# Designs tried in a protein design run: peptides against a protein of PDB entry 5LHZ. Part 50

Target 1, 78 residues: chain A of PDB entry 5LHZ
Amino acid sequence: QLLKSVFVKNVGWATQLTSGAVWVQFNDGSQLVVQAGVSSISYTSPNGQTTRYGENEKLPDYIKQKLQCLSSILLMFS

## One batch from the design tools (peptide; made by RFdiffusion4, then SolubleMPNN)

Design b2_p14_5_s2 (from b2_p14_5, 6 letters changed)
Fold by OpenDDE base, seed 3:
Structure b2_p14_5_s2 (fold): chain B 78 residues (1-78), chain A 14 residues (1-14)
Amino acid sequence: as target 1 above (78 residues)
Amino acid sequence: SLEAQAEQALADLL
């Protein structure tokens, strides 16, 4: 279930779920699901392939870049 | 770590 959605210019949409997770739909068609307190993230590529990464796993650079992009936006407005 | 910070920032986006 969805709580609210926020449009992020040149990035995509971020939606807060009732579970506490954040669902990000990027303009390139990829998706991320992240939740604070959970040591894993879910990435879905534009072709629909989903991969779950744990805390001890090395994230691909393109995923880190998406996370850092959103992080930098938040830092800019803080 | 930067990765952990990014994940937390994303989770705090809304």
Scores: peptide ipSAE 0.108, ipTM 0.671, DockQ to the pose 0.046
Fold by OpenDDE base, seed 5:
Structure b2_p14_5_s2 (fold): chain B 78 residues (1-78), chain A 14 residues (1-14)
Amino acid sequence: as target 1 above (78 residues)
Amino acid sequence: SLEAQAEQALADLL
């Protein structure tokens, strides 16, 4: 279930789930699911393929870029 | 880690 959704300009939508996870839907159709305290993230490509990454795995650059984008947005508002 | 940074960043957005 959804708790809260926020629109992020030029990025997409971020939604907090009742599980505590955050679901990000990017404008390019990709998606990320992350949760504080969980050592893994889930990425879904625009074609619907989902991959889960653990803390010991190397993230693809395109995923890192999305994460950096989100981080940068937060820094801009600090 | 990057994962930890991402998790916190996303949490802070909401």
Scores: peptide ipSAE 0.110, ipTM 0.656, DockQ to the pose 0.050
Fold by OpenDDE base, seed 2:
Structure b2_p14_5_s2 (fold): chain B 78 residues (1-78), chain A 14 residues (1-14)
Amino acid sequence: as target 1 above (78 residues)
Amino acid sequence: SLEAQAEQALADLL
């Protein structure tokens, strides 16, 4: 379930889930779910394709760029 | 690792 949602300028909407995960809905239509303590992240592309990345996978640069946005997003939840 | 990649991405922004 949803706990808190915040608007992030030039990024999109970020929602903290009761599970502790952060769900980001980017302006480009993509989505990212990240949770501390979980060794995987979930990315959904604008076309709706979902990919789950684990420990032994190299993240694409565009995913890394979106993760960089999480730095400022997490500060909003602190 | 995934954690290292994520941490690096976060560190690059700060």
Scores: peptide ipSAE 0.101, ipTM 0.703, DockQ to the pose 0.036
Fold by OpenDDE base, seed 4:
Structure b2_p14_5_s2 (fold): chain B 78 residues (1-78), chain A 14 residues (1-14)
Amino acid sequence: as target 1 above (78 residues)
Amino acid sequence: SLEAQAEQALADLL
């Protein structure tokens, strides 16, 4: 369930879930779900394809770039 | 590791 949603300029919308995860809906139509303490992240491309990345995988650069946006998001939830 | 990659990405923005 949803806990809190915030608008992030030039990024999109970010929602903190009751699970503690952060769900980001980017302006380009992609989505990212990240949760502290969880050894995986979920990325959904604009076409709806979802990929889950684990500890033994190298993240694509475009996902790393999106993760950088989480800094601003975390500040909004603090 | 995934955590290290994520932390580095966040740190690069700060």
Scores: peptide ipSAE 0.100, ipTM 0.701, DockQ to the pose 0.036

Design b2_p14_5_s4 (from b2_p14_5, 6 letters changed)
Fold by OpenDDE base, seed 1:
Structure b2_p14_5_s4 (fold): chain B 78 residues (1-78), chain A 14 residues (1-14)
Amino acid sequence: as target 1 above (78 residues)
Amino acid sequence: SREEQAQQALANLL
């Protein structure tokens, strides 16, 4: 279930789930599910393929970039 | 880690 959603310009939508996880729907059709305190993340590509990355697993650069994009925006307005 | 920081930053957007 959803708690609330926020629009991020030129990125997409981020929604907090009742589980505490954050679900990001990017403009390119990809999706990320992340949660503080949980070392794994879930990435869904635009074609619908979902991959879960473990705590010590190397993330592809494009996923790192998506995460950093949001981080950078937050820092910009902090 | 940087990745954990990114997770926290994302959560802080909400």
Scores: peptide ipSAE 0.151, ipTM 0.702, DockQ to the pose 0.047
Fold by OpenDDE base, seed 2:
Structure b2_p14_5_s4 (fold): chain B 78 residues (1-78), chain A 14 residues (1-14)
Amino acid sequence: as target 1 above (78 residues)
Amino acid sequence: SREEQAQQALANLL
């Protein structure tokens, strides 16, 4: 279930789920699912391939950039 | 980690 959605210009949509997870839908068609306190993420590429990264796994730079981009924008409005 | 901090920040701001 959806709890709250926020639109981020030139990035996409970020939706908080009742589960506590955050579902990010980027403009490029990729998706991220992250959750506070959980050291794992799920990334879905525009072609639909989903990869889950566990704790201590190195993330590709493009995923790190998406996380930092969204984080910095949201922090800007705090 | 940096990634975990980003995850926490995103969740807190929504």
Scores: peptide ipSAE 0.149, ipTM 0.697, DockQ to the pose 0.047
Fold by OpenDDE base, seed 4:
Structure b2_p14_5_s4 (fold): chain B 78 residues (1-78), chain A 14 residues (1-14)
Amino acid sequence: as target 1 above (78 residues)
Amino acid sequence: SREEQAQQALANLL
């Protein structure tokens, strides 16, 4: 279930789920599902392929960049 | 990690 969504300019939409996870839908069609306190993440590519990364698993740079992009924007506007 | 920081920051904003 969805709780609320926020628009992030030049990034996409972020939606909080009742599970506590955050669902990010990027403008390029990719998606991330993350949750505070949980280092594992789910990435969905624009073609719809989903990959789950564990806590200690190396993340591809393009995923790191998306996470850092969000962090940077939040820091800038907070 | 930076990823964890991003996760927490995003969750806090919502």
Scores: peptide ipSAE 0.151, ipTM 0.696, DockQ to the pose 0.048
Fold by OpenDDE base, seed 3:
Structure b2_p14_5_s4 (fold): chain B 78 residues (1-78), chain A 14 residues (1-14)
Amino acid sequence: as target 1 above (78 residues)
Amino acid sequence: SREEQAQQALANLL
């Protein structure tokens, strides 16, 4: 269930879920699900393939870039 | 970790 959605220009939409997780829908059609205090993340590619990464796994560069891009933009307007 | 910090920062801003 959804609590709050935020539009981020040139990035996409970020939605806070009642579970505490954040669901990010990027303009390129990819998606991320992350949660504070949880070391694993879920990435869905534009073609619909979903991969879950644990704390011991290195994230691909394109996923790291998405996380940093979104966080930096949100920090500018916080 | 750096990855965990990024995840927490992102979640805390919403």
Scores: peptide ipSAE 0.149, ipTM 0.703, DockQ to the pose 0.047

Design b2_p14_6_s1 (from b2_p14_6, 6 letters changed)
Fold by OpenDDE base, seed 5:
Structure b2_p14_6_s1 (fold): chain B 78 residues (1-78), chain A 14 residues (1-14)
Amino acid sequence: as target 1 above (78 residues)
Amino acid sequence: SIISEIRELLKKLS
C-alpha cells in the first residue's frame, strides 16, 4: 500500500510504501524498488524486464546513476 | 556500496 508519493522534477515519481520499500518511477520508463530489510535492489527496464542486484556485485553505470539519484531523494524524505 | 548506503537511509526513513 502507498504511504506517500512525491513528484521529483526531471526524475519522475518516488513513492514510499507501507512495507518500508521505496518505489521510483523514472521518466524514461524504468523503475527502482529498494527496501531496508532486503539486501538486493530491483530494477525494471522500460520494456518490463526486472533484474535484482546485490549490494556487493558490479552495477551497470546507468543503474549507479539512478541509485545516486535515489540517494538524493531519500535524503529529501528524511 | 551505494546499495548499502541506500539501505541505511531507508532505515532512518522507517
Scores: peptide ipSAE 0.491, ipTM 0.877, DockQ to the pose 0.814
Fold by OpenDDE base, seed 4:
Structure b2_p14_6_s1 (fold): chain B 78 residues (1-78), chain A 14 residues (1-14)
Amino acid sequence: as target 1 above (78 residues)
Amino acid sequence: SIISEIRELLKKLS
């Protein structure tokens, strides 16, 4: 279930889920799902392909950029 | 790592 959704200008939508996850839907059609109790993140590309990344693996730069964006969003939630 | 930082931020929201 959804707890809270916020519109982020020039980024997209960010939603906090009852599961504790945060789901970001970017304007480019990609998505990120992150959760404190899970060591990996989920990235879905605009074409719908989903990839999970662990916290200790090398990340593509575009993923890093979106995670940095997510960090700023999370600060908005706090 | 960025992911670990994200996870720490999420913990604060819990």
Scores: peptide ipSAE 0.490, ipTM 0.876, DockQ to the pose 0.848
Fold by OpenDDE base, seed 3:
Structure b2_p14_6_s1 (fold): chain B 78 residues (1-78), chain A 14 residues (1-14)
Amino acid sequence: as target 1 above (78 residues)
Amino acid sequence: SIISEIRELLKKLS
């Protein structure tokens, strides 16, 4: 279930779920889901393929950039 | 918190 959604200019939409997860839908069609207590993040590419990344593995630069963006977005929910 | 976890991840990736 959705708790709160915010529009982020030039980025997309960020939604806080009742589960505690944060779901970002980027303008490029990709998606990112992060949740407290979970050691991995979920990234969905524009073509719908989902990959989970752990905190101890090397991430693609575009994933890092989206996480940096997410970090800033999370302040909007605080 | 999620914010803390994300920031920690970013720190590790920097």
Scores: peptide ipSAE 0.381, ipTM 0.835, DockQ to the pose 0.102
Fold by OpenDDE base, seed 2:
Structure b2_p14_6_s1 (fold): chain B 78 residues (1-78), chain A 14 residues (1-14)
Amino acid sequence: as target 1 above (78 residues)
Amino acid sequence: SIISEIRELLKKLS
């Protein structure tokens, strides 16, 4: 279930789920799902392909950029 | 890492 959804200008929508996850739907059609207690994040590309990335993994720049955006969003939630 | 930093932020929201 959804707890709270916020519209983030020039980014997309960010939703906090009752599961503890945060789900971001970016304007480019990609998605991120992150959750406390889970050591990996889930990225879904605009074509629908989903990839999980671990915290010690070398990340593509576009993933890092989206994660930085997410970091800023989470600060807004606080 | 950025992922670990995000996880820490999530802890503060739950």
Scores: peptide ipSAE 0.489, ipTM 0.876, DockQ to the pose 0.840

Design b2_p14_6_s2 (from b2_p14_6, 7 letters changed)
Fold by OpenDDE base, seed 2:
Structure b2_p14_6_s2 (fold): chain B 78 residues (1-78), chain A 14 residues (1-14)
Amino acid sequence: as target 1 above (78 residues)
Amino acid sequence: SIISEIRELLRQLS
């Protein structure tokens, strides 16, 4: 279930779920799902392929960039 | 890591 959705200019939509997860739908068609208490994140590419990344593994630069963007979004929620 | 930082921010919002 959706708790709150916000439009982020030049990024996409960020949605807080009742589960505690945050779901970002980027303008490029990719998606991120993150949640407190879960050590991995979920990334879905524009072609629909989903990959989970752990907090201690090396991340592709484009993933890092999207995570940094998400960090900024979360700061705006505070 | 960036993921751990994200998780910490999420915890602060909850």
Scores: peptide ipSAE 0.541, ipTM 0.889, DockQ to the pose 0.858
Fold by OpenDDE base, seed 4:
Structure b2_p14_6_s2 (fold): chain B 78 residues (1-78), chain A 14 residues (1-14)
Amino acid sequence: as target 1 above (78 residues)
Amino acid sequence: SIISEIRELLRQLS
């Protein structure tokens, strides 16, 4: 269930879910789902392939970039 | 890690 959705210019949409997760839908068609109580993040590529990444895992640069963007979005939520 | 930083931010929002 959706709690709050915000439009982020030149990025896409970010939605806070009642589960506590934050779901970002990027303009390039990719998606991120993150949640405080879960030790991994979920990334979905534009082609629909979903991959989970753990906290101690080496991340692709493009994932890091999207996470950095998400960080800025979360600061916007606060 | 960046993931841990994100999780911390999420925790602060809850």
Scores: peptide ipSAE 0.540, ipTM 0.889, DockQ to the pose 0.857
Fold by OpenDDE base, seed 1:
Structure b2_p14_6_s2 (fold): chain B 78 residues (1-78), chain A 14 residues (1-14)
Amino acid sequence: as target 1 above (78 residues)
Amino acid sequence: SIISEIRELLRQLS
C-alpha cells in the first residue's frame, strides 16, 4: 500500500510504502526499492531485470549514482 | 556504505 508519492523534477517519482520501503521510479524506466528492515536493495533495470545488492558488495557506478540521488530525496523528506 | 546510510535515513523517517 502507498503512503504518498512525490514527483521529483528530473528524476522521477518517489513513493513511500506502508511497509516502510521507498520506491523510486526513475525517468529512464529503472526502479529502486529500499527498506530499513532489509539488508539489501532492489534495482530493476529498464528491461525489467531485478538485481539485489547487499551492503558490503561492490556496486556499479550507475547504481551508486541512483542511490546518491535517493539519499538526497530522503533528506528532503526529513 | 551508501546502502547503510540510506537504510539509516529510512529508519529516521519511520
Scores: peptide ipSAE 0.541, ipTM 0.889, DockQ to the pose 0.868
Fold by OpenDDE base, seed 5:
Structure b2_p14_6_s2 (fold): chain B 78 residues (1-78), chain A 14 residues (1-14)
Amino acid sequence: as target 1 above (78 residues)
Amino acid sequence: SIISEIRELLRQLS
């Protein structure tokens, strides 16, 4: 279930789920899902393909950029 | 890592 959803200018929508996860839907059609207690994050490309990334593996630059954006969003939620 | 940092932020929000 959705707990809270906010519009983020020039980014897209960020939604906090009752599960504790945060779901970001970017304007380019990609998505990120992150959750405390889960060691990996989920990235979905615009074509719908989903990839999970662990916290100790090398990330593509475009993923890093979106994660930095997400970090800023999370600070807004606090 | 950035993922670890994000996970910590999430813990703070819960």
Scores: peptide ipSAE 0.542, ipTM 0.889, DockQ to the pose 0.844

Design b2_p14_6_s3 (from b2_p14_6, 6 letters changed)
Fold by OpenDDE base, seed 5:
Structure b2_p14_6_s3 (fold): chain B 78 residues (1-78), chain A 14 residues (1-14)
Amino acid sequence: as target 1 above (78 residues)
Amino acid sequence: SLISEIRELLKKLS
């Protein structure tokens, strides 16, 4: 269930879920889902393919960029 | 790691 959705200029929408997860829908059609109690993140490409990444594995640069953006968003939420 | 840092930020939001 959704708690709060925030429009982020030049990024997309960020939504906080009752589960504790944060869901970001980027303007390019990709999505990220992160959650405090889960050691991996979920990335969905514009074509709908979903990949999970662990905190100790190498990340593609485009994923790192989106995560850095997400980090900034989370700082704004707090 | 970047993911670990994000997870820590989420804890503060909860």
Scores: peptide ipSAE 0.481, ipTM 0.875, DockQ to the pose 0.856
Fold by OpenDDE base, seed 1:
Structure b2_p14_6_s3 (fold): chain B 78 residues (1-78), chain A 14 residues (1-14)
Amino acid sequence: as target 1 above (78 residues)
Amino acid sequence: SLISEIRELLKKLS
């Protein structure tokens, strides 16, 4: 279930779920799901492929960029 | 890490 959805200009939509996860749907068709109780994040590419990334692994630059964007969004919410 | 930082931010929101 959705708690709240926020439109972010030039980014897409960020949605808080009742599970505690935050779901970002980017304009390029990719998606990120992050959750405090889970040690990994989920990234879905525009082609629908989903991969999980752990806290200690090296991230592709495009993932880092999207995570930095998400970080900025979350800071605005707090 | 970046992921850890984001997870910490989420904990503050929920």
Scores: peptide ipSAE 0.483, ipTM 0.875, DockQ to the pose 0.814
Fold by OpenDDE base, seed 4:
Structure b2_p14_6_s3 (fold): chain B 78 residues (1-78), chain A 14 residues (1-14)
Amino acid sequence: as target 1 above (78 residues)
Amino acid sequence: SLISEIRELLKKLS
């Protein structure tokens, strides 16, 4: 279930889920799902392909950029 | 790492 959704200008939508996850839907059609109790993140590309990334693996730059964006979004939630 | 930082931020929201 959804708890809270916020519109982020020039980024997209960010939603906090009852599961504790945060789901970001970017304007480019990609998505990120992150959760404190899970060691990996989920990235879905605009074409719908989903990839999980662990916290100790090398991340593509575009993923890093979106995670940086997510950090700023999370500050908005706090 | 970025993911660990994100997870820490999420933990604060819990």
Scores: peptide ipSAE 0.482, ipTM 0.874, DockQ to the pose 0.848
Fold by OpenDDE base, seed 3:
Structure b2_p14_6_s3 (fold): chain B 78 residues (1-78), chain A 14 residues (1-14)
Amino acid sequence: as target 1 above (78 residues)
Amino acid sequence: SLISEIRELLKKLS
């Protein structure tokens, strides 16, 4: 279930879920899901393929950039 | 809080 959705200019939409996850739908068609208490993140490419990344593996630069963006977005939920 | 937990995760993954 959706708890709160915010529009982020030049980024997309960010939604807080009742599950404790934050779901970002980027303008490029990709998606990112991060959840408290879970050691991995979920990234879905524009073609619909989903990959999970753990905290102990090397992340692609574009994933890091989206995570940094998410960090800034979190202020919108405070 | 949820935000604090997520920010901690982001820090670890950055």
Scores: peptide ipSAE 0.346, ipTM 0.814, DockQ to the pose 0.156

Design b2_p14_6_s4 (from b2_p14_6, 5 letters changed)
Fold by OpenDDE base, seed 1:
Structure b2_p14_6_s4 (fold): chain B 78 residues (1-78), chain A 14 residues (1-14)
Amino acid sequence: as target 1 above (78 residues)
Amino acid sequence: SIISEIREMLKELS
């Protein structure tokens, strides 16, 4: 279930779920899901491939960029 | 890490 959805100009939509996760749907068709109780994040590419990244592994630059964007979005939620 | 930082931010929201 959805708690709150926020439109972010030039980014896409960010949604807070009742599970505690935040789901970002980017304009490029990719998606990012993060959750406090889960040690990994989920990234879905525009082609639908989903990969999980752990806290200690090296991240692709495009993932880092999306995470930085998410960080800024989360500041708006609070 | 950035993931850890974001997860901490989420904990503050929930």
Scores: peptide ipSAE 0.548, ipTM 0.890, DockQ to the pose 0.850
Fold by OpenDDE base, seed 5:
Structure b2_p14_6_s4 (fold): chain B 78 residues (1-78), chain A 14 residues (1-14)
Amino acid sequence: as target 1 above (78 residues)
Amino acid sequence: SIISEIREMLKELS
């Protein structure tokens, strides 16, 4: 269930879920889901393919960029 | 890692 959704200029929408997860829907059609109690993140590409990344594995640069953006978004939530 | 850092940030929001 949704708790709070915020529009982020030049990024997209970020939604906090009752589960504790944060769901970001980027303008390019991609999505990220992160959650405190889960050691991996979920990335969905614009074509709908979903990939999970662990916290100790190498990440593609485009994923790193989106995660850096997410960190800024989370600061806005607090 | 960036993922670990984000997870810690999420804990603060909960």
Scores: peptide ipSAE 0.545, ipTM 0.888, DockQ to the pose 0.854
Fold by OpenDDE base, seed 4:
Structure b2_p14_6_s4 (fold): chain B 78 residues (1-78), chain A 14 residues (1-14)
Amino acid sequence: as target 1 above (78 residues)
Amino acid sequence: SIISEIREMLKELS
C-alpha cells in the first residue's frame, strides 16, 4: 500500500510504501525502489528491465545519479 | 556507499 506520494519537479514522483520502501518513478520512465531492511536496490529501466544492485557492488554512474537524487527526495519526507 | 547512505536515511524515516 501507498502511504505518501510527492511530486518532484523535473524528476518525477516519489512514494513511501507501507512496507517501508520508497518507490521513485522518474520522468524518463525508469524506477527505483529502496528499502531500509533490504541490502539491495531495485532499478527498472524505461524498457521495463529490472536489475538489483547490492550496496557493495560497483554501480553505473546513472544509478549513482538517481540515488543522489533520491537522497534529496528523502529530505522531503522528513 | 551511496546505497548504505540511502538505507540509513530510510531507517530514519521509519
Scores: peptide ipSAE 0.548, ipTM 0.889, DockQ to the pose 0.839
Fold by OpenDDE base, seed 3:
Structure b2_p14_6_s4 (fold): chain B 78 residues (1-78), chain A 14 residues (1-14)
Amino acid sequence: as target 1 above (78 residues)
Amino acid sequence: SIISEIREMLKELS
């Protein structure tokens, strides 16, 4: 279930879920899901392929950039 | 809070 959704200019939409996850739908068609208590993140490419990344593996630069973006977005939910 | 936990995750993954 959706708790709160915010529009982020030049980024997309960010939604806080009742599950405790944050779901970002980027303008490029990709998606990112991060949830407290879970050691991995979920990234879905524009073509619909989903990949999970753990905290102990090397992340692609574009994933790092989206995570940094998400960090800034979290301020909108405070 | 949930946000604090997520921010910690982001820090660890960055």
Scores: peptide ipSAE 0.428, ipTM 0.836, DockQ to the pose 0.156

Design b2_p14_7_s1 (from b2_p14_7, 5 letters changed)
Fold by OpenDDE base, seed 1:
Structure b2_p14_7_s1 (fold): chain B 78 residues (1-78), chain A 14 residues (1-14)
Amino acid sequence: as target 1 above (78 residues)
Amino acid sequence: DKELIQKIRDLLKK
């Protein structure tokens, strides 16, 4: 279930799920899902390919950039 | 990149 969806200028949509996850739909068509109780993140590229990354994995720079963006969003929500 | 992910996960708990 969806709890709340927020439009983020120059980013896209950020949605809080009842599961405790946050789902970001970026303007470029990519998606990011992060959840407090899960050690991995889920990234979906614009072509629909989904990749899960563990905490100890080296992330592609573009993923880190999107995570930094998400961090900023979450700070704004706090 | 544990630090960044953990930071986000911590924020989710707030």
Scores: peptide ipSAE 0.618, ipTM 0.904, DockQ to the pose 0.944
Fold by OpenDDE base, seed 3:
Structure b2_p14_7_s1 (fold): chain B 78 residues (1-78), chain A 14 residues (1-14)
Amino acid sequence: as target 1 above (78 residues)
Amino acid sequence: DKELIQKIRDLLKK
């Protein structure tokens, strides 16, 4: 279930879920789902393919960039 | 890339 959605200019939408996760829908059609207490992240590419990455895995640069963006969003929400 | 993911997780806890 959706709890709260925030529009982020030039990024997309960031939504808090009742599960405690944060769901980001980027303008390029990709998506990230992250959650406190969960060591992995979920990335969905624009074509709809979803991949989970563990915290000890090497991430593709494009995903790292989106995670950096997300960190900035979360910092702004604080 | 544990540091980056951990940074996000820490922010989510706030």
Scores: peptide ipSAE 0.622, ipTM 0.906, DockQ to the pose 0.920
Fold by OpenDDE base, seed 4:
Structure b2_p14_7_s1 (fold): chain B 78 residues (1-78), chain A 14 residues (1-14)
Amino acid sequence: as target 1 above (78 residues)
Amino acid sequence: DKELIQKIRDLLKK
C-alpha cells in the first residue's frame, strides 16, 4: 500500500510504501524499489524485466545513476 | 557498490 507519492521533475515519481520501501517510477519507464531493512535492491527495466541486486555485487552504471538520483531525492526529504 | 546501496539504506532510516 502507498503512503505518499512525490513528483520529481525530470525524474519521475517517488512513493513511500507502508512496507517501509521506497518505490521510484522513472520517466524512462524503469523502476527501483529499495528498503532500509533489506540488503538488496529491485530494478525493473522499461521492458518489465526485474532484477534484484545485492549490496555486495557490482551494479551496472545505469543502475548506479538511478540510485544516485534516488539518494539526492532522499537527501532532499531529510 | 556496497557503499552506494548502504548510503541509500541509511537515508531511508532517517
Scores: peptide ipSAE 0.622, ipTM 0.906, DockQ to the pose 0.924
Fold by OpenDDE base, seed 2:
Order: C-alpha cells, then sequence, then structure tokens
Structure b2_p14_7_s1 (fold): chain B 78 residues (1-78), chain A 14 residues (1-14)
C-alpha cells in the first residue's frame, strides 16, 4: 500500500510504502525498491525484468547512478 | 557497493 507519492523533477516518482520501502519509478521506465532492514535492493528494467541485488555484490554503473539519485531524494525529505 | 546501499538504508531509518 502507498503512503505518499512525490514527483521529482527530471527523475520520476518516489513513493513511500506502508511496508517501509521506497519505490522509485524513473522516467526511463525503470524502477527501484529499497527498504530499511533489508540488505538487498530490487531493480526493474524498462522491459519489466526484475533483478535483486545484495549489498555485497557489484552493481552495474547505471544502478549505482539511480541509487545515488535516490539518496538525494531521501536527503531532500529529511 | 555496500556503502551506497547502506547509506540509503540509513536514510530510510530517519
Amino acid sequence: as target 1 above (78 residues)
Amino acid sequence: DKELIQKIRDLLKK
């Protein structure tokens, strides 16, 4: 369930879920889900393919960039 | 890339 959705210019939408997760829907059609207390992240590509990444594994650069973007979004709401 | 994910997780706890 959704708690709050925020439009982020040049990024897309960031949504806080009742689960404690944050769901970002990027303008390019990709999606990212991150949650406190969960070590892994979920990335969905524009074609709908979902991949889960652990915190100890190497991430593709484009994923890192989106995570960096997400960190900025979260700081904006602190 | 643990630091980046951890940073985000820490921010979510605030």
Scores: peptide ipSAE 0.620, ipTM 0.905, DockQ to the pose 0.938

